# Designs tried in a protein design run: peptides against a protein of PDB entry 3HUF. Part 64

Target 1, 320 residues: chain A of PDB entry 3HUF
Amino acid sequence: MWIIEAEGDILKGKSRILFPGTYIVGRNVSDDSSHIQVISKSISKRHARFTILTPSEKDYFTGGPCEFEVKDLDTKFGTKVNEKVVGQNGDSYKEKDLKIQLGKCPFTINAYWRSMCIQFDNPEMLSQWASNLNLLGIPTGLRDSDATTHFVMNRQAGSSITVGTMYAFLKKTVIIDDSYLQYLSTVKESVIEDASLMPDALECFKNIIKNNDQFPSSPEDCINSLEGFSCAMLNTSSESHHLLELLGLRISTFMSLGDIDKELISKTDFVVLNNAVYDSEKISFPEGIFCLTIEQLWKIIIERNSRELISKEIERLKYA

## One batch from the design tools (peptide; made by RFdiffusion4, then SolubleMPNN)

Design b2_p14_5_s1 (from b2_p14_5, 4 letters changed)
Fold by OpenDDE base, seed 3:
Structure b2_p14_5_s1 (fold): chain B 320 residues (1-320), chain A 14 residues (1-14)
Amino acid sequence: as target 1 above (320 residues)
Amino acid sequence: SIKEELEELEKELE
């Protein structure tokens, strides 16, 4: 989201979130959803137009800002952004920091981008929320991204957390739920005057962890917890692979259970399977190999003695 | 000075 602040009390000492939309900026406008009052005698009654675009798909992957357009409204002394005069037709900016000078005003409006990118675990929830979140200047998507800051957990009563949720947790993404999304959708008016009124997702995240025993106390408890162990996995999902890497596992990949040869067995402590393969092929598992699902592995990982637990299971199956 | 420029501008914008 774009946040503006200014020196010299020209914004009345307040910070403001700018959502996607168009704003008239000037001395003689009233603060609302489409106007930004700037208090300076050096600023025209109507001085500039700010237009913030909705996020692009690229912005979801890069964490880049919503495009910020500035147009001077034919003022005597013009408008500058980052010491450069705004062109007659307006200019567009993708920098994360903008110093906006209105005319000869000695104080600048500082605009800065606060990155927020929300990943969804399923397409149905994305379809439900994407439009509203995009109107808040929040990029959304399904795929893992290095720019992802938040992850929407699906509330399925009585089910284990998804691999996506597990991975989001371990990579220190803020996990949020539908309640937080609902709250975000309602704050738009209240944050006009005070950007600090933006809801803290960390509170939601803390509450999720506190109320769900499927989460460890911290990601750090699980990261590299299985360092020194080796696993084999079916090459099915990138998220699963990345999850296992974050656990500190050495990973070998195979395409089918038939590819599990003596060599692979000799260097592998256990095999990680998806639920579908585990359930369908459990009768055909190679002898002497510990096979488990990611969800079963997760249940071990969240225990304080995870290394001892996994070692015992490996030993048990070697002699079975 | 910035102050002098401001005072001149104040007169032009009124």
Scores: peptide ipSAE 0.046, ipTM 0.738, DockQ to the pose 0.139
Fold by OpenDDE base, seed 4:
Structure b2_p14_5_s1 (fold): chain B 320 residues (1-320), chain A 14 residues (1-14)
Amino acid sequence: as target 1 above (320 residues)
Amino acid sequence: SIKEELEELEKELE
């Protein structure tokens, strides 16, 4: 989201979130959803127009800011952004930091991009929330992104956390839920005068982790917890692969259960299967190898003695 | 001082 603050109390000492939309900026406007009052005699009554675009799909992957357009409203002394005079037709900016000088005002409006990219675990939740979040200037998507800052966990009661959730946790992404999104959607009007009124996602995350026994106390408890072990998995999911990598596993891939030969067994401690394959092929698992689902693996890795648990299962099957 | 600059600028806009 874009946040503005200013020097010299020209914004009354307040920070403000700028959501996608158009703002008239000037001395003689009243702060509202479309106006930004700036208190300086050096500023025109109506000085500039700020237009913030909704996030692009690219912004979700890059963590780049919503496009920020600035137009001078034919003022005597113009408007500058990053020491450059704004063109007659306005200019658009994709920099994360903008120093906006209105006329000869010695105090600048500092606009900065606070990165917030929300990944959703499922398309239904994305479909429900994407429009609202985009109107807040928050990029949203389903696919993993290096720019992802937040991850929406689906609160299906009684279900195991998804691979996406597991991976998000290990990546130290702030996991949030629908309650946070609901609250976030309501703050739009309240944060006009005070950007600090934004909901604390970290508090939401802490509460989720505290109240859900499917999470360890920290990602660090799981990261590289299985270092030195090797697994084989079906070449199906990139997220699953990355999850296993974060556990410190050496990973081999196979295309079918039939590819699990003596050679693969010799170099592999256990086989990770998806639920569908595990359930369908349970009766035909190769002898002498420990097969488990990602969810079963997760249940082991969240235990304090995860390494010992895995070792016991490996030994049980290799020496039987 | 920034304050003095502001006061000067305020005078230019009056």
Scores: peptide ipSAE 0.039, ipTM 0.712, DockQ to the pose 0.148
Fold by OpenDDE base, seed 2:
Structure b2_p14_5_s1 (fold): chain B 320 residues (1-320), chain A 14 residues (1-14)
Amino acid sequence: as target 1 above (320 residues)
Amino acid sequence: SIKEELEELEKELE
């Protein structure tokens, strides 16, 4: 989101969040959802117009800012952004930091982009929330992105956490839920005068982890915890592959259970299968190989003695 | 300076 602050108390010593929309900036306007009062005799009654666009699809993947447009309102001394005079028709900016000078005012308005990108685990939740979040200037999507800062966990009572949630946790993404999104949607009016009133996602995350026994105490407890082990997996999802990599596993991929030859078995400690294949093929598993699901693997990984547990299961099958 | 006062007055009139 865009945040503005200013020198010399021209913004009354307050920081303000600018959501997508249009703002008239000047000395003789009243602070509201479409106006920013600036206190200086060196600023026109109506000096500039700020327009912030909704996030683009590209912004979700790059973590780039919503486009910031500045137009001077035909003032005597003009408007400058980053020491450059704003053109007569206005100019658009994609820089993360903007120094805005209104006329001859010795104090500048500083606009900075705070990156927030929300990934959703399922398309239904995205469809429900994307519009509202985009109106807050928050990029949203389904696919993994290096720009992702937050991950929405779907609350399914009594179900295991998804592979997406497991991976988000290990990537140290802040996991949030629908309750946080609901709270975030309600604060839009209150944060106009005080940007510090933005909900703390880290508190929400801590509460989720504390109240759900399916999470380890920290990502660091699981990262590289299986270093030195080798697995084979069915080439089903990229997220599953990345999850296994973060565990420190050497990974071989296969297209079907029929591709599991004696050579692969000799080099592999265990085989990771999706639930559908595991349930359908459990009777036809190759002899002498330990097969498990990602969910079964996760239950082992969250234990403090995960390496010993896996070793015991591998040994049990070699001698059976 | 008189110039600064004039510039302030001009902006109060805008």
Scores: peptide ipSAE 0.056, ipTM 0.752, DockQ to the pose 0.110
Fold by OpenDDE base, seed 5:
Structure b2_p14_5_s1 (fold): chain B 320 residues (1-320), chain A 14 residues (1-14)
Amino acid sequence: as target 1 above (320 residues)
Amino acid sequence: SIKEELEELEKELE
């Protein structure tokens, strides 16, 4: 989201979030959803127009800012952004930091981009929330991205957490739920005068972890916890592969259960399968190898003695 | 001050 602050108390000593939309900026406007009052004698009654675009799909992957358009409203002394005069038709900016000078005002409005990119675990939740979040200037998507700051888990009572949730946790992404999204949807009016009123996602995250026994105490307890073990995985999901890498596993990939030969068994401690393959093929598993799902692996990983538990299962099946 | 006069002139012209 875009946040503005100003020097010399020309914004009344307050910070403000700018959501996607159009703002008239000037001395003789009243602060509301479409106006930014700036208190200076050197600023026109109506000085500039700021237009913030909704996030693009690219912004979700890059964590880049919503496009910021500035137009001078035919003022005597014009408007500058980063020491450059704004053109007559306005200019658009994609920099994360903007110093906006209105006329001869000695104090600048400082706009900065605070990155918030929300990944969703399922398309249904994305479809429900994407429009509202985009109107807050928050990029949203389903795919894993290095720019993601938050992850929305699907709360299904009695179900195991998804691979996406597991991976988000290990990546130290802030896991949030629908309650946080609902709270975000209410802040638009309250943050006009004070950007500090943004809800704390970390509180939501702490509550999720505290109330769900499917999470370990910290990501650090799981990261590299299986260092020295080797697994084979059916080449079905990139997220699953990345999850296993974060556990410190050496990973071999195969395309079919039929590809699990003596050579693969000799270098592999266990085989990781998706639920569909596990359920369909459980009768035809190769002898002498430990096969499990990611969800079953996760249940072992969250235990304090995970290495011992896995070692016992490997030994049980190698010598059976 | 010249600064105050400039600020007043800027107010009248805008």
Scores: peptide ipSAE 0.068, ipTM 0.758, DockQ to the pose 0.117

Design b2_p14_5_s2 (from b2_p14_5, 5 letters changed)
Fold by OpenDDE base, seed 1:
Structure b2_p14_5_s2 (fold): chain B 320 residues (1-320), chain A 14 residues (1-14)
Amino acid sequence: as target 1 above (320 residues)
Amino acid sequence: SLEEELKKLEEELK
């Protein structure tokens, strides 16, 4: 989201969130969803127009800002952004930090981009929320991104957490739920004058973790917890691969169960399978190797004695 | 009031 603050109390000492939309900026405007009052003798009654675009798909992957357009409203002393005079037709900016000088005002409006990119675990929830979140200047998507800051957990009562949720947790992404999204949608008007009124996603996350026994106390309890173990996995999911890497596993990939030869068995402590393959091929598993699902692995990982538990299961199957 | 100060400023910028 774009946040503005200003020097010299020209914004009344308040930080303001700028959602996608158009704002008239000037001395003689009233603060609302489309106006920003700036208090200075050196600023015109109506000085500039700010236009913030909705996020692009690229912004979801890069964590880049919504495009920020500044237009001077034909003022005597013009408008500058980052010490450069705004062109007659307006200029667009993709920098994360903008110093906006209105006329000869000695104090600048400082606009900065606070990255918030929300990944969804399922396409249905994305379809429901994407438009509303984009209108808040929040990029949204389904695929993992290095720019992802938040992950929407699908609350299915009585189901195990998804691999996506597991990975988001280990990646230290803030896990949120639909209740947080609902709250975000309602605060749009209240945060106009005070950006600090933005809902705390970390509090929501803490509450989710506290109320769900499928999560360990911290990601750090699980990261590299299986260092020194080796696994093989079916080359089906990049997310699953990254999850296993975060556990500290050495990973070998195979294309079919038939590729699990004596050589692979000799260097592998266990095989990780997806649920479909596990359920369909359980009777045809290679002898002498421990096979489990990611969900079964997760149930072990969340235990304090995860290494001992895995070692015990590996030994049990080697001697069976 | 901020409004009164704004009105004075409007007169000075004319």
Scores: peptide ipSAE 0.026, ipTM 0.574, DockQ to the pose 0.124
Fold by OpenDDE base, seed 4:
Structure b2_p14_5_s2 (fold): chain B 320 residues (1-320), chain A 14 residues (1-14)
Amino acid sequence: as target 1 above (320 residues)
Amino acid sequence: SLEEELKKLEEELK
């Protein structure tokens, strides 16, 4: 999201979130959803127009800012952004930091991009929330992104956490839920005067982790917890692969259960399967190898003695 | 005061 603050109390010492939309900026406007009052005699009554675009799909992957357009409203002394005079037709900016000088005002409006990119675990939740979040200047998507800052966990009661949730946790992404999104959607008007009124996602995350026994206390408890072990998995999911990598596993891939030969077994400690394959092929699992689902693996890795648990299962099957 | 300095700066910039 874009946040503005200013020097010299020209914004009354307040920070403000700028959501996608158009703002008239000037001395003689009243702060509202479309106006930014700036207190300086050096600033025109109506000085500039700020237009913030909704996030692009690219912004979700890059963590780049919503496009920020600045237009001078034909003022005597113009408007500058990053020491450059704004063109007559306005200019658009994609920099994360903008120093906006209105006329001869010695104090700048500092606009900075606070990165917030929300990944959703499922398309239904994305479909429900994307429009609202985009109107807050928050990029949203389904696919993993290096720019992802938050991950929406689906609160299906009684279900195991998804691979996406597991991976998000290990990546140290702030896991949030629908309650946070609901709250976030309501703050639009309240944060006009005070950007600090934004909901604390970290508090939400802490509460999720505290109240859900499917999470360890920290990602560090699981990261590289299985270092030195080797697994094989079906070449089906990139997220699953990355999850297993974060556990410190050496990973071999196979295309079918029939590819699990003596050679693969010799170099592999266990086989990770998806639920569908596990359930359908359970009777045909290769002998002498420990097969488990990602969810079963997760249940092991969240235990304090995860390495010992895995070792016992490996030994049980290799020496049987 | 910051207000006085601001006021002075604003007057100088007219």
Scores: peptide ipSAE 0.026, ipTM 0.577, DockQ to the pose 0.129
Fold by OpenDDE base, seed 2:
Parts: C-alpha cells; structure tokens; sequence
Structure b2_p14_5_s2 (fold): chain B 320 residues (1-320), chain A 14 residues (1-14)
C-alpha cells in the first residue's frame, strides 16, 4: 500500500494510507477519503491531484507499487516529484519512493510503498476477497510468487493443512485466515488518519500457529531436516516439489508407478504419493520401498526426531 | 517495514 508522511508537520504529524482512488491535495481542503489537507502558506488552496490505480496482475509477481499519478492543478509554482517538474497533463510513477514538493513549500510529502501481496490457497477464496483487497491496493493471486508476503489458509475444521500452507510456512510467508481478511476490510475508514491502525498480520499468524498442532514451532526446525535422504515423487505438483526441496531432499520424478524400476528403488529412501494414488494403488506398491503421502511426511517432519522416525520406517520395510 | 516485522517475527519465533 502507499503511505504518505511529511516533513515540518505539514500533514499534522500523521502518516496516511492512500488506497486506490483520487485525492485532492491542498491547503483549503478537509481531510476525508478523497482529500488531503496540507498545512502550509506556500501551498495552493487546491494544489495537486493524486490518483492511485488498483494493482495490476504484474504487481502480484513483482511486488511493485500501484501506479501513482500526480497532476498539478494549475498552480503558480507547480509540483515536483523526485526533483522533476510534473508535466501539464500529469505524470505517472512506479518508483517505490516519491518525494513530492508542492510549490515553494520547504517541506516535502514523502510517499513510500509498503509491499503487501496476498496469495490464496484456493480459487473460491480468491474470488470472494480479491476485489475488496485490490481496492485496498493489495495484489492478489493463486500462484506462488517471490513477491508474496501473506498466504490465506482455508479453515477446514478437522482436515490436514494443504501442501500450499505447508510450503507457505516453510517459505516464511505470513499465514493469515479469513478472520484477518474480514478485519482488514473493515478498517479502511479508520486508517485514513492513522496508518498504525492497520491490523497486525503477525499477531494473527502467531495465533494460528499456537492454536494448530499441525505447525512446527518454526520453519527453521523443518528446513533441511531431511538432508541426505532421497525420495521419488509423481510429477503432479510444482508446490510439492518445492516443499520437498526445502526439506533438503534429493528428488527423482516419475510419471507412473510402473516407471519405478529396480535402479530407482536402489537410490530412493521413500516414495511420496498424492492421496488419490496412495489410496487407489496401495495394494500394488513396489516391494521393498516405503511409500507415503505428503500429509504423512508432514506429520513426521513436525516431530523433533523426524530423521530417526523416517530411518525407522525405511528399515522396517527393508527387513519385512 | 514489513520486512523488519517479518524479521522480528523470525526472532520472536525462535
């Protein structure tokens, strides 16, 4: 989101969040959802117009800012952004930091982009929330991105956490839930005057982990915890592959259970299967190999003695 | 910054 601050108390010592929309900036406007009062004798009554666009699809993958447009309202001394005079028709900016000078005012308005990108685990939740979050200037999507800062966990009572949630946790993404999104949607009016009133996602994340025994204490407890082991997996999910990589596993891929030959078995400690294949093919598993689901693997990984547990299961099957 | 908050969380989760 865009946040503005100013020097010399020209914004009354307050920071302000600017959501997508249009703002008239000047000395003789009243602070509201579309106006920013600036306290200086050197600023025009109506000095500039700020327009912030909704996030683009590209912004979700790059973590780039919503486009920031500045137009001077035909003032005597003009408007500058990053020491450059704003053009007569206005200019658009994609920089993360903007130093805005209104006329001859010795104090500048500083606009900075705080990156917040929310990944969703399922398309239904995205469809429900994306519009509202985009109107807050928050990029949203389904696919993994290096720019993602938050991950929405779907609350399914009594179900195991998804592979997406497991992976988000290991990537140190802040996991949030629908309750946080609901709270976030209600604060839009209250944060206009005080950006510090933005809900703390970290507190939400701490509460999720504390109240759910399916999470380890930290991502560091799981990252590279299986270093030195080798697995084979069905080439079904990129997220599953990345999850296994973060565990420190050497990974071989296969297309069908029939592709598991003696050579692959000799080099592989265990086979990771999806639930559908595990349930349907459990009778036809190759002899002498340990097969498990990602959910079963996760239950082992969250234990402090995960390496010993896996080693014991591998040994049990070699001597059975 | 959000990065500083994430870093602080990483320290507090330790």
Amino acid sequence: as target 1 above (320 residues)
Amino acid sequence: SLEEELKKLEEELK
Scores: peptide ipSAE 0.000, ipTM 0.266, DockQ to the pose 0.016
Fold by OpenDDE base, seed 3:
Structure b2_p14_5_s2 (fold): chain B 320 residues (1-320), chain A 14 residues (1-14)
Amino acid sequence: as target 1 above (320 residues)
Amino acid sequence: SLEEELKKLEEELK
């Protein structure tokens, strides 16, 4: 989201969130959803127009800002952004930091981008929320991205957390739920005057972890917890691979259970399978190897003695 | 001073 603040009390000492939309900026406008009052005698009654675009798909992957357009409203002394005069037709900016000078005003409006990118675990929830979140200047998507800051957990009562949720947790993404999204959808008016009134996603995240025993106390408890162990996995999902990497596992990939040869078994402590393969092919598991699902592995990982537990299971199945 | 610059600017905009 874009946040503006200003020097010299020209914004009345307040910070403001700018959502996607158009704003008239000037001395003789009243603060509302489409106007930004700037208190300076050096600023025109209507001085500039700011237009913030909705996020692009690229912004979801890069964490880049919503495009910020500035147009001077034919003022005597013009408008500058980052010491450059705004062109007659307006200019668009993708920099994360903008110093906006209105005319000869000695104080600048400072705009900065606070990155927030929300990943969804399923397409249905994305379809439900994407439009509203995009109107807040929040990029949304389904795929893993290095730019993702938040992850929406599906509330399925009585089910294990998804691999996506596990991975989001371990990569230190803030996990949020539908309640937080609902709250975000209502905050537009309240944050106009005070950007600090933006809801803290960390509080939501803390509450999720506290109320769900499927989460460890911290990601750090699980990261590299299985360092020194080796696994083999079916080459099915990138998220699963990345999850296992974060556990500190050495990973070998295979395309089918038939590819599990003696060589692979000799260097592998256990095999990680998806639920569908695990359930369908239990009878076809190679002898002398420990096979488990990611969800079963997760249940071991969240225990304090995870290394001892996994070692015992490996030993048990080598002699079975 | 910043105040003096502001005063000069106020006079130029009238």
Scores: peptide ipSAE 0.024, ipTM 0.617, DockQ to the pose 0.131

Design b2_p14_5_s3 (from b2_p14_5 with F2I R10E E11K)
Fold by OpenDDE base, seed 4:
Structure b2_p14_5_s3 (fold): chain B 320 residues (1-320), chain A 14 residues (1-14)
Amino acid sequence: as target 1 above (320 residues)
Amino acid sequence: SIEEELEELEKELE
């Protein structure tokens, strides 16, 4: 989201979130959803127009800011952004930091991009929330992104956490839920005057982790917890692969269960399968190898003695 | 002073 603050109390010492939309900026406007009052004698009554665009799909992957357009409203001394005079037709900016000088005002408005990119685990949840979040200037998507800052966990009661959730946790992404999104959607008007009223996602995350026994206390408890072990998996999911990598596993891939030969078994400690394959092929698992699902693996890795548990299963099958 | 500059600018904006 875009946040503005200013020097010299020209914004009354307050920070403000700028959501996608158009703002008239000037001395003689009243702060509201479309106006930004700036208190300076050097600023025109109506000085500039700020237009913040909704996030692009690209912004979700890059963590880049919503496009910020600045237009001078034909003022005597113009408007500058990053020491450059704004063109007559206005200019658009994609920099994360904008120093906006209105006329000869000695104090600048500092606009900065606070990165917030929300990944959804579920397409239905994305469909429900994307529009609202985009109107907050928050990029949203389903696919993993290096720019992802938050991950929406689906609160299906009684279900195991998904691979996406597991991976998000290990990546140290802030896991949030629908309650946070609901709260986030309500703050739009309240944060006009005070950006600090933005909901604390970290508190939401802490509460989720505390109240859900499917999570370890920290990602660090699981990261590289299985270092030195090797696994084989079906070449199906990139997220699953990355998850296993974060566990410190050496990973081999195979295309079918038939590819699990003596050679693969010799170099592999266990086989990770998806639920569908595990359930359908359970009767045909190769002898002498430990096969488990990602969810079963997760249940092991969240235990304090995860390495010992895995070792016992490996030994049980190798020496049987 | 910033105040003096502001006063001059007020006159220019009127």
Scores: peptide ipSAE 0.055, ipTM 0.774, DockQ to the pose 0.146
Fold by OpenDDE base, seed 2:
Structure b2_p14_5_s3 (fold): chain B 320 residues (1-320), chain A 14 residues (1-14)
Amino acid sequence: as target 1 above (320 residues)
Amino acid sequence: SIEEELEELEKELE
């Protein structure tokens, strides 16, 4: 989101969040959802117009800012952004930091981009929340992104956490739920005067982890916990592959259970299968190999003695 | 003075 602050108390010492929309900036306007009062004798009654666009699809993947447009309102001394005079028709900016000078005012308005990108685990939740979050200037999507800061966990009572949730946790993404999104949507009006009133997602995350026994105490407890082991997996999910990599596993991929030959078995400690293949093919598993699901693997990984547990299961099958 | 210039600027902005 865009945040503005200013020197010399021209913004009354307050930081303000600017959501997508249009703002008239000047000395003789009243602070509201579409106006920013600036207290300086060197500023016109109506000096500039700020327009912030909704996030683009590209912004979700790059973590780039919503486009910031500045137009001077035909003032005597003009408007500058990053020491450059704003053009007569206005200019658009994609920089993360903007120094905005209004006329001859010795104090600048500083606009800075705070990155927040929310990934959703399922398309239904995205469809429900994306519009509202985009109106807050928050990029949203389904696919993994290096710019992702938050991950929405779907609360299914009595179900195991998804592979997406497991991976988000290990990537140290802040996991949030629908309750946080609901709270975020209600704060829009109160945040106009005080940017510090933005909900803390870390508190929500801590509460989720504390109240769900399916999470380890920290990502660091699981990262590289299986270093030195080798697995084979069905080439079904990129997220599953990345999850296994973060565990420190050496990974071989196969297209079908029939591709599991004696050579692969000799180099592999265990085979990771999806639930559908595991349930359908459990009778036809190759002899002498330990097969498990990602969910079964996760249950082992969250234990403090995960390496010993896996070693015991591998040994049981070699001697059976 | 800078103050006088500011007062003149104020009058121009009124």
Scores: peptide ipSAE 0.051, ipTM 0.760, DockQ to the pose 0.133
Fold by OpenDDE base, seed 1:
Structure b2_p14_5_s3 (fold): chain B 320 residues (1-320), chain A 14 residues (1-14)
Amino acid sequence: as target 1 above (320 residues)
Amino acid sequence: SIEEELEELEKELE
């Protein structure tokens, strides 16, 4: 989201969130969803127009800002952004930090981009929320991104957490739910005058984790917890691969169960399979190797003695 | 003040 603040109390000492939309900026406007009052005698009654675009798909992957357009409203002294005069037709900016000088005002409006990118675990929830979140200047998507800051957990009652949720947790992404999204939608008007009123996603996350026994106490309890073990995985999911890497596993990939030869068995402690393959091929598993699903692995990982538990299962199958 | 002069100059251009 774009946040503005200013020096010299020209914004009344308040930080303001700018959602996608158009704002008239000037001395003689009233603060609302489309106006920003700036208190200085050196600023025109109607000085500039700010236009913030909705996020692009690229912004979801890069964590880049919504495009910020500035147009001077034919003022005598013009408008500058980052010490450069705004062109007659307006200029667009993709920098994360903008110093906006209105006329000869000695104090600048500082606009900065606070990255918030929300990944969804399922397409249905994305479809429901994407439009509303984009109108808040929040990029949204389904695929993993290095720019992802938040992850929406699908709350299906009685179901195990998804691989996406597991990975988001280990990646230290803030896990949120639909209740947080609902709250975000309601605060849009209240945060106009005070950006600090933005809901704390970390509190929501803490509550989710506290109330769900499928999570360990912290990501740090699981990260590299299986260092020194080796696994083989069916090459089906990049997310699953990254999850296993975060556990500290050495990973070998294979394309089919038939590729699990004696050589692979000799260097592998266990095989990780997806649920479909595990359920369909359980009777045809290679002898002498421990096969499990990611969900079964997760149930072991969340235990304090995860290494001992895995070692015990590996030994049990070697001698069976 | 420079600010008052600027305000007057802006009013003259309106």
Scores: peptide ipSAE 0.073, ipTM 0.805, DockQ to the pose 0.104
Fold by OpenDDE base, seed 3:
Structure b2_p14_5_s3 (fold): chain B 320 residues (1-320), chain A 14 residues (1-14)
Amino acid sequence: as target 1 above (320 residues)
Amino acid sequence: SIEEELEELEKELE
């Protein structure tokens, strides 16, 4: 989201969130959803137009800002952004920090981008929320991205957390739920005057972890917890691979259970399978190797003695 | 002040 602040009390000492939309900026406008009052004698009654675009798909992957357009409203002294005069037709900016000078005002409006990118675990929830979140200047998507800051957990009563949720947790993404999304949808008016009123997702995250025994106390408890162990996995998902990497596992990939040869078994402590393969092919598992699902592995990982537990299971199956 | 000069100039442009 874009946040503006200014020196010299020209914004009345307040910070403001700018959502996607158009704003008239000037001395003689009233603060609302489409106007930004700037208090300086050096600023025209209607000085500039700010237009913030909705996020692009690229912004979801890069964590880049919503495009910020500035147009001078034919003022005598013009408008500058980052010491450069705004062109007659306006200019668009993708920098994360903008110093906006209105005319000869000695104080600048500072605009800065606070990155927030929300990943969804399923397409249905994305379809429900994407439009509203994009109107808040929040990029949304389904795929893993290095730019993702938040992850929407699906509340399925009685089900294990998804691999996506596990991975989001371990990569220190803030896990949120539908309640937080609902709250975000209502904040537009309240944050106009005070950007600090933006809801803290960390509170939601803390509550989710506290109320769900499927989460460890911290990601740090699980990261590299299985360092020194080796696994083989079916090459099915990138998230699963990345999850296992974060556990500190050495990973070998295979395309089918038939590819699990003696060589692979000799260098592998256990095999990680998806639920579908595990359930369908459990009768065909190679002898002398420990096979488990990611969800079963997760249940071991969240235990304090995870290394001892996994070692015992490996030993048990070597002698079975 | 520059601000006062600008205020005068703005009044002339109205």
Scores: peptide ipSAE 0.066, ipTM 0.798, DockQ to the pose 0.116

